# Ledger of designs, part 55: peptides against a protein of PDB entry 8YVU

Target 1, 39 residues: chain A of PDB entry 8YVU
Amino acid sequence: PQLCYILDAILFLYGIVLTLLYCRLKIQVRKAAITSYEK
Target 2, 160 residues: chain B of PDB entry 8YVU
Amino acid sequence: TWLTVLKKEQEFLGVTQILTAMICLCFGTVVCSVLDISHIEGDIFSSFKAGYPFWGAIFFSISGMLSIISERRNATYLVRGSLGANTASSIAGGTGITILIINLKKSLAYIHIHSCQKFFETKCFMASFSTEIVVMMLFLTILGLGSAVSLTICGAGEEL

## One batch from the design tools (peptide; aimed at target 2 F129)

Design b2_p25_5_s2 (made by RFdiffusion4, then SolubleMPNN; from b2_p25_5, 16 letters changed)
Fold by OpenDDE base, seed 3:
Structure b2_p25_5_s2 (fold): chain B 39 residues (1-39), chain C 160 residues (1-160), chain D 39 residues (1-39), chain A 25 residues (1-25)
Amino acid sequence: as target 1 above (39 residues)
Amino acid sequence: as target 2 above (160 residues)
Amino acid sequence: as target 1 above (39 residues)
Amino acid sequence: DQLLKVYLELFLRVLEIGLQVVNSV
């Protein structure tokens, strides 16, 4: 049971990190699209 | 292509938020059906007594629905509505996290005070079960908050 | 302990889905960058 | 007990709305 909780914490942290990275990538793509449209 | 991806992402985030809300509601119903919270001594289920699984799920569901509708109709007024709903859901999620943390602390304190060496004692079992449910709800609430915040940022970016 | 395993399964599934989405987004960013460089 | 009933009703309403949304998607 203790190992299960540790796994939950790791998976949760992984999910948060991936969400943040996803948001950053999304912002980057948006900026790139805006820059391409202004040309 | 990017707008279509963003749109798909918004829909996915909205669906995730609704799903999270539904899971929270399911946990709430299971706890209410299995346990008579009113007869449980102590504040182990304070989050349930406060009705967090219900109102939190409502806020997340509304936010998710508005996000999906906003994406489908692509109307400016719906975007604003979605932003408002996502903001409200974010606030609700934050409040829920706070309540759940308080409940978790009380539950852990209860387990510690009663020196639950005998796991099969009804009180210790209930406290342990409550702790597990609260932790699960906390994770779900954090996921919901993450989705709501993400949708809010996406919506704000479209208005700008 | 059983609930912990259920949570692990949900978090694991969420992590997989996010990873797939992240990969797709990363590919799109790369394609956009290539298109902007060719101009 | 009354509060629990109110919450149960709200829960059921939310569940119904959620199901409608899922069916619409």
Scores: peptide ipSAE 0.497, ipTM 0.825, DockQ to the pose 0.074
OpenDDE base, seeds 1, 2, 4, 5: peptide ipSAE 0.476, 0.490, 0.491, 0.473; ipTM 0.823, 0.827, 0.822, 0.816; seed 5 fails the geometry check

Design b2_p25_5_s3 (made by RFdiffusion4, then SolubleMPNN; from b2_p25_5, 16 letters changed)
Fold by OpenDDE base, seed 3:
Structure b2_p25_5_s3 (fold): chain B 39 residues (1-39), chain C 160 residues (1-160), chain D 39 residues (1-39), chain A 25 residues (1-25)
Amino acid sequence: as target 1 above (39 residues)
Amino acid sequence: as target 2 above (160 residues)
Amino acid sequence: as target 1 above (39 residues)
Amino acid sequence: DELLKIYLELFLRVLQVGLEVVNSV
């Protein structure tokens, strides 16, 4: 049971980090698409 | 800019792989320190007896380190080395998953056979604890394998 | 206790899905960069 | 017991290398 809570904390942290990275990547893709449309 | 992002991602994946390896090793050491595996009857800790937490963690750590070094020095020979290490780590991870699944099946079978109605019996508690640790290690191994495969694909893309 | 295991499963699945989406997005960005270089 | 000692030593070495990598990042 205690191990379950530790795993939850690790997975939660990992999920947050991945979400932030995904958001950053998505913003970059949008910027690249806008730049290609202006050319 | 994109290459810089890819580079940062590669480093992050390498760090994640090393971290996963460290956590696996920590679990291995905790189990070995708390439990005398040699005195435990049955195959509940077969993965630990095989030393998987240790050699698997070593492979993942080496792969992660090589990935970071390859990224920093940007040398062709290091890229090849990183690819080789990541491939080896991927194979090791796959083997580890197989071992852990077998161990999990044995542990579950043990719990079922002994009809662990009394959770506080030492044998049932140990089997349950083993199952929990094996599940955690399985998750960590899957994460490590995912990072190793991702790094391998990234490295292969750079050679092409 | 049972809720903890359910949460672990959900977080794990979420992590896998995010990783796959991240990989797909990364591939898309690479393809866009290659296409912009060929023009 | 000997195998366990070898594994512990290897574990400590990997930990040291990992810490060095983390500190370098």
Scores: peptide ipSAE 0.497, ipTM 0.820, DockQ to the pose 0.078
OpenDDE base, seeds 1, 2, 4, 5: peptide ipSAE 0.476, 0.495, 0.474, 0.471; ipTM 0.822, 0.824, 0.819, 0.817

Design b2_p25_5_s4 (made by RFdiffusion4, then SolubleMPNN; from b2_p25_5, 16 letters changed)
Fold by OpenDDE base, seed 4:
Structure b2_p25_5_s4 (fold): chain B 39 residues (1-39), chain C 160 residues (1-160), chain D 39 residues (1-39), chain A 25 residues (1-25)
Amino acid sequence: as target 1 above (39 residues)
Amino acid sequence: as target 2 above (160 residues)
Amino acid sequence: as target 1 above (39 residues)
Amino acid sequence: NQLLELRLSLFLSVLKVGLEVVNSV
C-alpha cells in the first residue's frame, strides 16, 4: 500500500512534467507556424 | 494541419478536466452515500462538509466545456470566456488544494493523537479512509489545475 | 489501498495519452522545422 | 435526504453532459 502511494506521487509528478513539456512544445509549434507564415 | 492538432490538444485538455471533475463528483457522491458525513463527528471530512467535491467539480466541468466549445467555434468571445472560466477554475482548484491539505493535516494529526495502531477501531478506520480519499481528491484537483492552467496559457497565447 | 491502485491506473492512462500527444506534437515541430529549412 | 437527492440529480446531469461531450469529440 505504501509503495502504491509512492507510485502515485511519481506518476503525478510525471503527469505535471509532461503537461509542462507539452505546453512548451505547443508554443514552439505555434512560433514555427507564425515564422513560416511570415515568409 | 498543425492547427487542427493544437485544437485537438486543447479539446483533450478540456475533456481531461471534465473527466477529473466527474471523478471528483463520483467520489463526493459515493462518500456522502456510504458514510453519511453529516453524522460524523470531527473535522476528518471537512473538505466534504464544505462541499468541495461538488462545487470544485462544477467549476472544472464548466471550464472544460467552455474550453471545448471555444476551441470548436474558434470565436474570440468564446476564447475569452474560456480563459476566464479556466482562470476561475484554477483559483477554485488552488483553494481546493489548500482545503485538502488542511484536511490531510487534520487527519494525520488525528491518527497520531489516537495512536491508531489498531485500524479496526471505527474512528481510526474512518480517519484512514478519509486520508486516502483526500489524497486522491488532491491528486485529481492538481490534475484539474494542470489542465486548467494549460488551457489558460493556450488561450492567452492565442489572444497575444 | 484499492483506491491507490485505481488512482495509479488513471494516472498511468493519463501519462500514456499525454506521451502520445507529446510525440505527435514533436513530430509536427520537426515537420515544421524541415519545411522552414526547405524555404 | 432531499439535499442528497438533489446532489445526486445534479451529478447525474453533469455526468450525462460529460458523456455527451466525450461522444461529440
Scores: peptide ipSAE 0.510, ipTM 0.829, DockQ to the pose 0.085
OpenDDE base, seeds 1, 2, 3, 5: peptide ipSAE 0.509, 0.508, 0.504, 0.500; ipTM 0.827, 0.827, 0.827, 0.816

Design b2_p25_6 (made by RFdiffusion4; failed a check: a stray cysteine)
Pose (drawn by RFdiffusion4):
Structure b2_p25_6 (pose): chain A 39 residues (1-39), chain B 160 residues (1-160), chain C 29 residues (1-29), chain P 25 residues (1-25)
Amino acid sequence: as target 1 above (39 residues)
Amino acid sequence: as target 2 above (160 residues)
Amino acid sequence: CYILDAILFLYGIVLTLLYCRLKIQVRKA
Amino acid sequence: SPQLCYILDAILFLYGIVLTLLYCR
């Protein structure tokens, strides 16, 4: 009954999860590009 | 096979360490700049007053930088410094967790007894705001400490 | 406030859709 | 009191910029 930031609290978790998943994907793709471009 | 997986997956732990260090500065500067932290009737601030946002800000940052540079550049003396910075950050997080827990204990002791019936917007909106902020910081610090301890136990993997 | 939260509430849907598309594309690669 | 809620929304709005830069990269 006192919404806004209570619903806005889970959005910060949503932001943290996405901003870590993108970093993990970028590092993984960079490693895969390095391993595939050597030969 | 846990050691190999932890070794090959290393610099993302540094990414989440430096994300914690960067996001700790913004909260610490805003909270310590918007209003004085020594004239609170309920003395709600028991973590920002102790320097915790500025106690592990350039502390987690150096551990994340060392861990990132470790795989980028295999320096002779950088491997030794990375383990020390990881274990010092583990101790700093261990202290931060218990200071933040006693901050939650005091904030709940303030809002619990006759200070404000039901939710906020009666007399102490700052008390609920500080409680939510410190809960978010505690969760983020748990996330950072888990990765710091994982990197500390992955980095040695050998005698000395 | 509430509507401001709603405007950034669907940004996550599109961001996760493009993230899944990138994942499937990289899997194909 | 709504100003502190806006500061929190500004931090969340900054995440959107950082995520769209990481996607474009």

Design b2_p25_6_s1 (made by RFdiffusion4, then SolubleMPNN; from b2_p25_6, 18 letters changed)
Fold by OpenDDE base, seed 3:
Structure b2_p25_6_s1 (fold): chain B 39 residues (1-39), chain C 160 residues (1-160), chain D 39 residues (1-39), chain A 25 residues (1-25)
Amino acid sequence: as target 1 above (39 residues)
Amino acid sequence: as target 2 above (160 residues)
Amino acid sequence: as target 1 above (39 residues)
Amino acid sequence: LKTFYLLLDALLLSFGVLLDALLAE
């Protein structure tokens, strides 16, 4: 049971980091799409 | 180029597979060092008794290494070898998942039968610990299988 | 303890989904960059 | 138990680093 809680904490942290990275990447894609539309 | 991106992804998948294999080996080694599985009553550690951490890790390691080598040398024969290794690794992963699921069911059944309210009891503690390790290994095996399948698809695409 | 295992499963699934989405997004960004370079 | 937790932490850290590397490229 203690291992489960630790795993939850790690997975939660990982999920947060991935979400942040995904958001950053999504912003980059949007910027690239806008630049392509202007050309 | 798109091909360059795919190659980088392939290398990453190979590294992931090797890492997964190493982790499986580490878990297997730790369990074998701390617990004498042969003397444990019941089939709580059936996955370990079957040697899954060992052979599974070997298959994943070989698959990952071959994938990396194939990417680096860009030789046709290496691509075929990598494809074969990845296929074998995928089969091994599937078998491992099956074994782990069976082990998990047995472990859960053991916990249920003994009504392990007292965590400090040796048998209940071992069963709980085994269940946790098996779950972790299951997750790692799923990741390894995913990487192996991805590498197999990439390799097949290069041959076409 | 049961809730912990359920949470682990949910977080694990979320991690996998996010990883796949991130990979797809990364591919899109790369494709957009290539298209921009060819123009 | 401590060794297991350390291994789990190392695994998660390695996976995170791998994901970051994949995302960075």
Scores: peptide ipSAE 0.548, ipTM 0.832, DockQ to the pose 0.426; fails the geometry check
OpenDDE base, seeds 1, 2, 4, 5: peptide ipSAE 0.514, 0.512, 0.505, 0.507; ipTM 0.821, 0.811, 0.815, 0.812; seeds 1, 2, 4, 5 fail the geometry check

Design b2_p25_6_s2 (made by RFdiffusion4, then SolubleMPNN; from b2_p25_6, 17 letters changed)
Fold by OpenDDE base, seed 1:
Structure b2_p25_6_s2 (fold): chain B 39 residues (1-39), chain C 160 residues (1-160), chain D 39 residues (1-39), chain A 25 residues (1-25)
Amino acid sequence: as target 1 above (39 residues)
Amino acid sequence: as target 2 above (160 residues)
Amino acid sequence: as target 1 above (39 residues)
Amino acid sequence: QDILRLLLLALLLSFGILLLTLLAE
């Protein structure tokens, strides 16, 4: 059971990092789409 | 900027792979140090007996390291080496998942046969502990495989 | 301990979904970049 | 066992250095 909590912490941290990366990538896609529409 | 983003993604995947490998090695080492697997009856720790935490972690570590080095040096030979290593790591990950699933089935069968009503019985405790570790190792292996496959796709895309 | 395992499963599923979404988004960014370069 | 522990320590140190390098970039 204690190992489960450690795993939860690792998975939680991984999820946060992936979410941040996804948000950054999504912002980049939106910027690229806007730039393509202005051309 | 796009190349920089791709590089950061590859580096992140490489780091994730190395981290997964390190955690697998830690689990393997802890289990081997705390438990005498050879004296445990049954195939509850079959994945550990097969040495999966060791060889799997080595493959993932090598793949991750090569991916990071390839990304940093941008050398064509390193890209090919990284692609090969990532492919090997993907195969290793798939094999590891198979071994872990087999181990999990054996562990669950053991728990069922012994009708572990008394959680405090040493055999039931060991079987439950093994099941927990195997599940954790399975999740880590899936994460490692995902990173290795992603790196393989990225590397293949750079060669095209 | 049972709640911990449920949390692990949810976090794991979330991680897989995020990885897939990230891959899809990355492919979209690549396609957008190629289209922008051809213009 | 001691060699394995030493190897594990070396791997952990290598990983730590890699993480620090990634954070510094």
Scores: peptide ipSAE 0.494, ipTM 0.815, DockQ to the pose 0.069
OpenDDE base, seeds 2, 3, 4, 5: peptide ipSAE 0.481, 0.515, 0.525, 0.492; ipTM 0.788, 0.807, 0.813, 0.810; seeds 3, 4 fail the geometry check

Design b2_p25_6_s3 (made by RFdiffusion4, then SolubleMPNN; from b2_p25_6, 16 letters changed)
Fold by OpenDDE base, seed 3:
Structure b2_p25_6_s3 (fold): chain B 39 residues (1-39), chain C 160 residues (1-160), chain D 39 residues (1-39), chain A 25 residues (1-25)
Amino acid sequence: as target 1 above (39 residues)
Amino acid sequence: as target 2 above (160 residues)
Amino acid sequence: as target 1 above (39 residues)
Amino acid sequence: QKEFLLLLDSLLLLFGILLDLLLAE
């Protein structure tokens, strides 16, 4: 049971980190698209 | 193509909020059906007594629905409405987290005071069950808050 | 304890979906970068 | 326990349908 809660915490943290990375990557793609349109 | 991807992400976040709301409602209804909270001594279920599963789920559901509708109709007034709803849902989520943390502390204190070495005692079992449910609700609330904040940022970016 | 395992399963599935989306987005960023370099 | 499992299955199905709708657009 204790190991299960630890796993939940790790998976939750992983989910948050992935969400943040996804957002950052999305922002980078947006910036690249804007730069290509101004040219 | 990028705007289409962003719209898909907003819809996904809205769906996630609705799902979170539904799960919270399900947990609330299950707890209310299995446990008579009014007859339970102590503040173990303080979050349930405050009605958090109900109003929190409603706020997240409304926010998610408004976000989906706003994306589908592309109307400026709907975008503003969605932004407002997401902001309200974010505030509600923050309040809910605070209530759940307080409830968790009380539940843990109760378990500690009663020295629940015997898991088969009804009071210890109820306290443990309450703690598990509160932890799950806390995780769901954090997920809902994350989605609401993300939608708020996306909506603010579109108005700019 | 059973609820913990259910939560683990949900979080695991969520993590897999996010990873797939992140990979797709990363591929799109790479394609955009290649297209900008050829111009 | 059986009712809870059924509810979980329903939620999983709903989530799958929503994912399919999101991927189809």
Scores: peptide ipSAE 0.518, ipTM 0.814, DockQ to the pose 0.174
OpenDDE base, seeds 1, 2, 4, 5: peptide ipSAE 0.516, 0.498, 0.510, 0.515; ipTM 0.821, 0.803, 0.821, 0.818; seeds 1, 2 fail the geometry check

Design b2_p25_6_s4 (made by RFdiffusion4, then SolubleMPNN; from b2_p25_6, 18 letters changed)
Fold by OpenDDE base, seed 4:
Structure b2_p25_6_s4 (fold): chain B 39 residues (1-39), chain C 160 residues (1-160), chain D 39 residues (1-39), chain A 25 residues (1-25)
Amino acid sequence: as target 1 above (39 residues)
Amino acid sequence: as target 2 above (160 residues)
Amino acid sequence: as target 1 above (39 residues)
Amino acid sequence: VKELKLLLLSLLLSFGILLNRLLKE
């Protein structure tokens, strides 16, 4: 059970990192869309 | 074309393959360090006994590295080398999947035989842990195989 | 242990979904970049 | 275990950096 929890923690951390990266990418897409709309 | 997309993502796929390989290696080393597989009764860790996490990880790592190098240097000999390595990694991945499936079946059978209602029993815990690790390794192997195949297709497309 | 497996499955699914979303978002960013370059 | 975690973290960071580079291109 402890090892499973460690794995879960790692996967959770990975998920958080991916979510942050996704959010950053989403913000970039939004910025790109706004820039394209102002032209 | 799909080939163009794969070419653009070749480095990413290579890194993913290396990462997958490293994770597999990490799991292998952890299991080998925590568990004396030689003293475990049964074939619950048959994939580990076969050394799959190690040689599979090596193949995937080499394939990924060669893919990255091939993309960066854009040399024909590197492309061929990467293609060969990716093909070898694909074969290794397929073999690994087979071994892992067999191991998983044995592990599940072990759990079923012992009617593991009490997870606190060492045997049941070990079997459950083995199953978890094998499943994770299986997923990683599938990912590695997918990356290797993708890189192989990309490399083959560059040779044409 | 069963809860760990469920959590692992959820986290794995989440990882796959995030990867797909990330790929889609990356494609969108690339398309937006191409469109901005043609202009 | 700590070294392995550090290695894994380093790999994840490198992967994240690579992804960021690929996304900026």
Scores: peptide ipSAE 0.515, ipTM 0.806, DockQ to the pose 0.154
OpenDDE base, seeds 1, 2, 3, 5: peptide ipSAE 0.525, 0.500, 0.534, 0.535; ipTM 0.806, 0.794, 0.813, 0.815; seeds 1, 3, 5 fail the geometry check

Design b2_p25_7 (made by RFdiffusion4; failed a check: a stray cysteine)
Pose (drawn by RFdiffusion4):
Structure b2_p25_7 (pose): chain A 39 residues (1-39), chain B 160 residues (1-160), chain C 29 residues (1-29), chain P 25 residues (1-25)
Amino acid sequence: as target 1 above (39 residues)
Amino acid sequence: as target 2 above (160 residues)
Amino acid sequence: CYILDAILFLYGIVLTLLYCRLKIQVRKA
Amino acid sequence: PQLCYILDAILFLYGIVLTLLVCYF
């Protein structure tokens, strides 16, 4: 009954999860590009 | 096979360490700049007053930088420094967890007994604000400490 | 406030959809 | 009410720091 930031608290977790998943995907793709471009 | 997986998956731990270090500064500067931290009737601030946002800000940052540079550049002396910075960051996080827990204990002791019936917006909005902020910091610090301990136990993997 | 939270509430939907599309595309690669 | 706006400012700066770190790597 006292909403706004209670619903806005889980959005911070949503932002953290996305900002970490994108970093893991970029590092993984960079490693895959390095391993495939060598030969 | 745990050692190989931890070794090949290393610099993301440094990414999350430096993300924790960077986000810790924004919270610490805003909380320590908006209002004085020594004239609180409920003495709510028991973590920002102890320097915790500025105690592990350029502390996690150096451990994340060393971990990131470790796979980028395999320096002769950088491997030794990376383990020390990881274990010092594990100790700093261990202290931060218990100080943040006693901050939650005091904030709940303030808001629990006759200070404010039901939710906030009666007399102590700052008490609920500080409680939510410290809970978010505690969760983020647990996330950072788990990766710091995982990197500390992955980095040695050998005698000395 | 509430509507401001709602404007940034669907940004996550599109961001996760493009993230899944990138995943499927990289899997094809 | 003032702290509601300060919290939105903190969350706004938080979004900048997240997007800068993703761009960095």

Design b2_p25_7_s1 (made by RFdiffusion4, then SolubleMPNN; from b2_p25_7, 20 letters changed)
Fold by OpenDDE base, seed 1:
Structure b2_p25_7_s1 (fold): chain B 39 residues (1-39), chain C 160 residues (1-160), chain D 39 residues (1-39), chain A 25 residues (1-25)
Amino acid sequence: as target 1 above (39 residues)
Amino acid sequence: as target 2 above (160 residues)
Amino acid sequence: as target 1 above (39 residues)
Amino acid sequence: EQLKQIRLDLFLKLLEIFKKLVESV
């Protein structure tokens, strides 16, 4: 049971990090799309 | 800037693989240190007996390291090497998942057969502990596989 | 304890989905970058 | 026992690499 909670914590942290990276990537895609539209 | 983000993503995936590998090694080491698997009756620790935590962790670690090195040096030969390592890690991960699933089934069957109502019984405790460890390792393996596949796809995309 | 395992499953699924989305987004960013370079 | 020590050493090395990686980011 304690190991389960530890796993949950790790997974949660991983999820947060991935979410942040995804957001950054999404912003980059948007910027790239805007740049392509201006050209 | 997009290149820098892609690099950071690859680094992140590599770090994730390394972390997964390290955790797997830790679990393997702990289990081997606390329990004498050779004297345990049954196939509860079949994955450990097969040495999966060790070789699996090695594959993921190598994959992660190669990914990081490839990203840092930005050399075509390193990209190919990383792709190969990631592919190998993906295969290893798939094999590991299969082994872990089999182990999990055996562990669960053992628990059901022995009607482990009392957690304090040595056999039931061992079976439960094994099940927990196997589940953790399975999860870590899936995470590692995901990262390896992601890196592989990314590397393949760069070569095309 | 059962709830912990359920949470693990949910977090795991979330991680997989995020990984897939991240991969797709990364491919899109690369395509956009290539397109911007060709222009 | 030797295998355990080797594994532990490898693990420590990996941890060190991981720390360096984290510091580089």
Scores: peptide ipSAE 0.502, ipTM 0.830, DockQ to the pose 0.075
OpenDDE base, seeds 2, 3, 4, 5: peptide ipSAE 0.500, 0.506, 0.500, 0.507; ipTM 0.829, 0.827, 0.828, 0.830; seeds 2, 3, 4, 5 fail the geometry check

Design b2_p25_7_s2 (made by RFdiffusion4, then SolubleMPNN; from b2_p25_7, 20 letters changed)
Fold by OpenDDE base, seed 4:
Structure b2_p25_7_s2 (fold): chain B 39 residues (1-39), chain C 160 residues (1-160), chain D 39 residues (1-39), chain A 25 residues (1-25)
Amino acid sequence: as target 1 above (39 residues)
Amino acid sequence: as target 2 above (160 residues)
Amino acid sequence: as target 1 above (39 residues)
Amino acid sequence: DQLKQIYLELFLKLLEIFKKLVEEV
């Protein structure tokens, strides 16, 4: 049971990090798309 | 530049792979240190007996490191090396997953056979613990495999 | 304890999905970059 | 034990790299 909670914590952290990275990447893609559209 | 972004992503993937490998090694070493796997009845820790946490983690670590190095130096030979290492790591990961699945099945079967209603029974506890560890290792292995495959694809793309 | 394992499964699935989405997004970014370079 | 220490160091280095990466993004 304790290991399960540890795993949860790790997975949760991983998920948060991935989400942040994904969001940042998505923002970058959007910015790139906007810039490309303006050109 | 887009290349810079891609490189950063590769580095991230490599780091993730190394981290996964390290965690796997840590779990493997802890389990081996705390538990006398040889004295445990059954094949609950078959993956550990096979040494998967060790060799698997090594492969993942090597592949991750090579990927990072390749990204940093931007040398063609390093890219190829990284690709090879990632491929090897992917194969290792696949093998590890297979072993872990087998172990998991055995562990689950053990739990079912013993009708582990009481968690505090030594056998049931060990089986449950084994199952938990194997599941964790399986997840980590899948993550490592994913990173290795991703790095392999990235490396292959750079070679084309 | 069962809830913990369920959470682990959910988080794991989420991680996988995010990874796939990230990969797809990365591919899209690459394609966009290539297209932009060709123009 | 030495191996564990090496791995720990590697892990710490990895964490630092991750932190830097996160900061750059």
Scores: peptide ipSAE 0.486, ipTM 0.823, DockQ to the pose 0.087
OpenDDE base, seeds 1, 2, 3, 5: peptide ipSAE 0.474, 0.484, 0.477, 0.483; ipTM 0.812, 0.824, 0.817, 0.806; seeds 1, 2, 3, 5 fail the geometry check

Design b2_p25_7_s3 (made by RFdiffusion4, then SolubleMPNN; from b2_p25_7, 20 letters changed)
Fold by OpenDDE base, seed 1:
Structure b2_p25_7_s3 (fold): chain B 39 residues (1-39), chain C 160 residues (1-160), chain D 39 residues (1-39), chain A 25 residues (1-25)
Amino acid sequence: as target 1 above (39 residues)
Amino acid sequence: as target 2 above (160 residues)
Amino acid sequence: as target 1 above (39 residues)
Amino acid sequence: LDLLQIYLELFLKLLEVFKKLVESV
């Protein structure tokens, strides 16, 4: 049972990191789209 | 800026693969340290007997390392190498999942047959521990596979 | 203990989905960057 | 026992690589 909780913690952390990266990437896509539109 | 983010993503996926590999190796090491698998009767630790934690971890580690190196050096040959490694790791992951599922079924069957109501019985404890480890390894393997596939797709996109 | 395993499964699924979405977004960023470079 | 030792050594090497990777990030 303790191992399950450890796994949960790791997966949770991974999920958070991925979410942050996804958000950053999404912002970049938006910036790129804006730049392409202005040209 | 976008290239920097993409680079960070590949690195992140590579790190995830390495981490997964390390965790798998840790579990393998713990099991081998606590239990002499060679002397355990039954198929409870079939995945360990097959050496899956070791070779699986190696494949994932190599895949992750190649991905990181490919990102750092930005060379076409490294991209191809990373793609190949990721493909190999994906295949290894799939095989590992299959082995783990089989092991899990055997472990669960063992628990059911012996009616392991008491956790303190040595056999039941080992079976339960094995089941937990197998489940964790399964999750890690799937995570590794996901990262490998992601890197493969990203690498393929760079080659096109 | 059973709840822990369920949570693991959910978190795992979430991680997979996020990874796939991230890959798709990454491809989009690359396409946008290529398009911006060609202009 | 020998196989276990080899396995452990490989594990340690992987840990070292991982550490270097983390430091590089």
Scores: peptide ipSAE 0.490, ipTM 0.827, DockQ to the pose 0.074
OpenDDE base, seeds 2, 3, 4, 5: peptide ipSAE 0.478, 0.491, 0.480, 0.486; ipTM 0.821, 0.824, 0.821, 0.822; seeds 3, 4 fail the geometry check

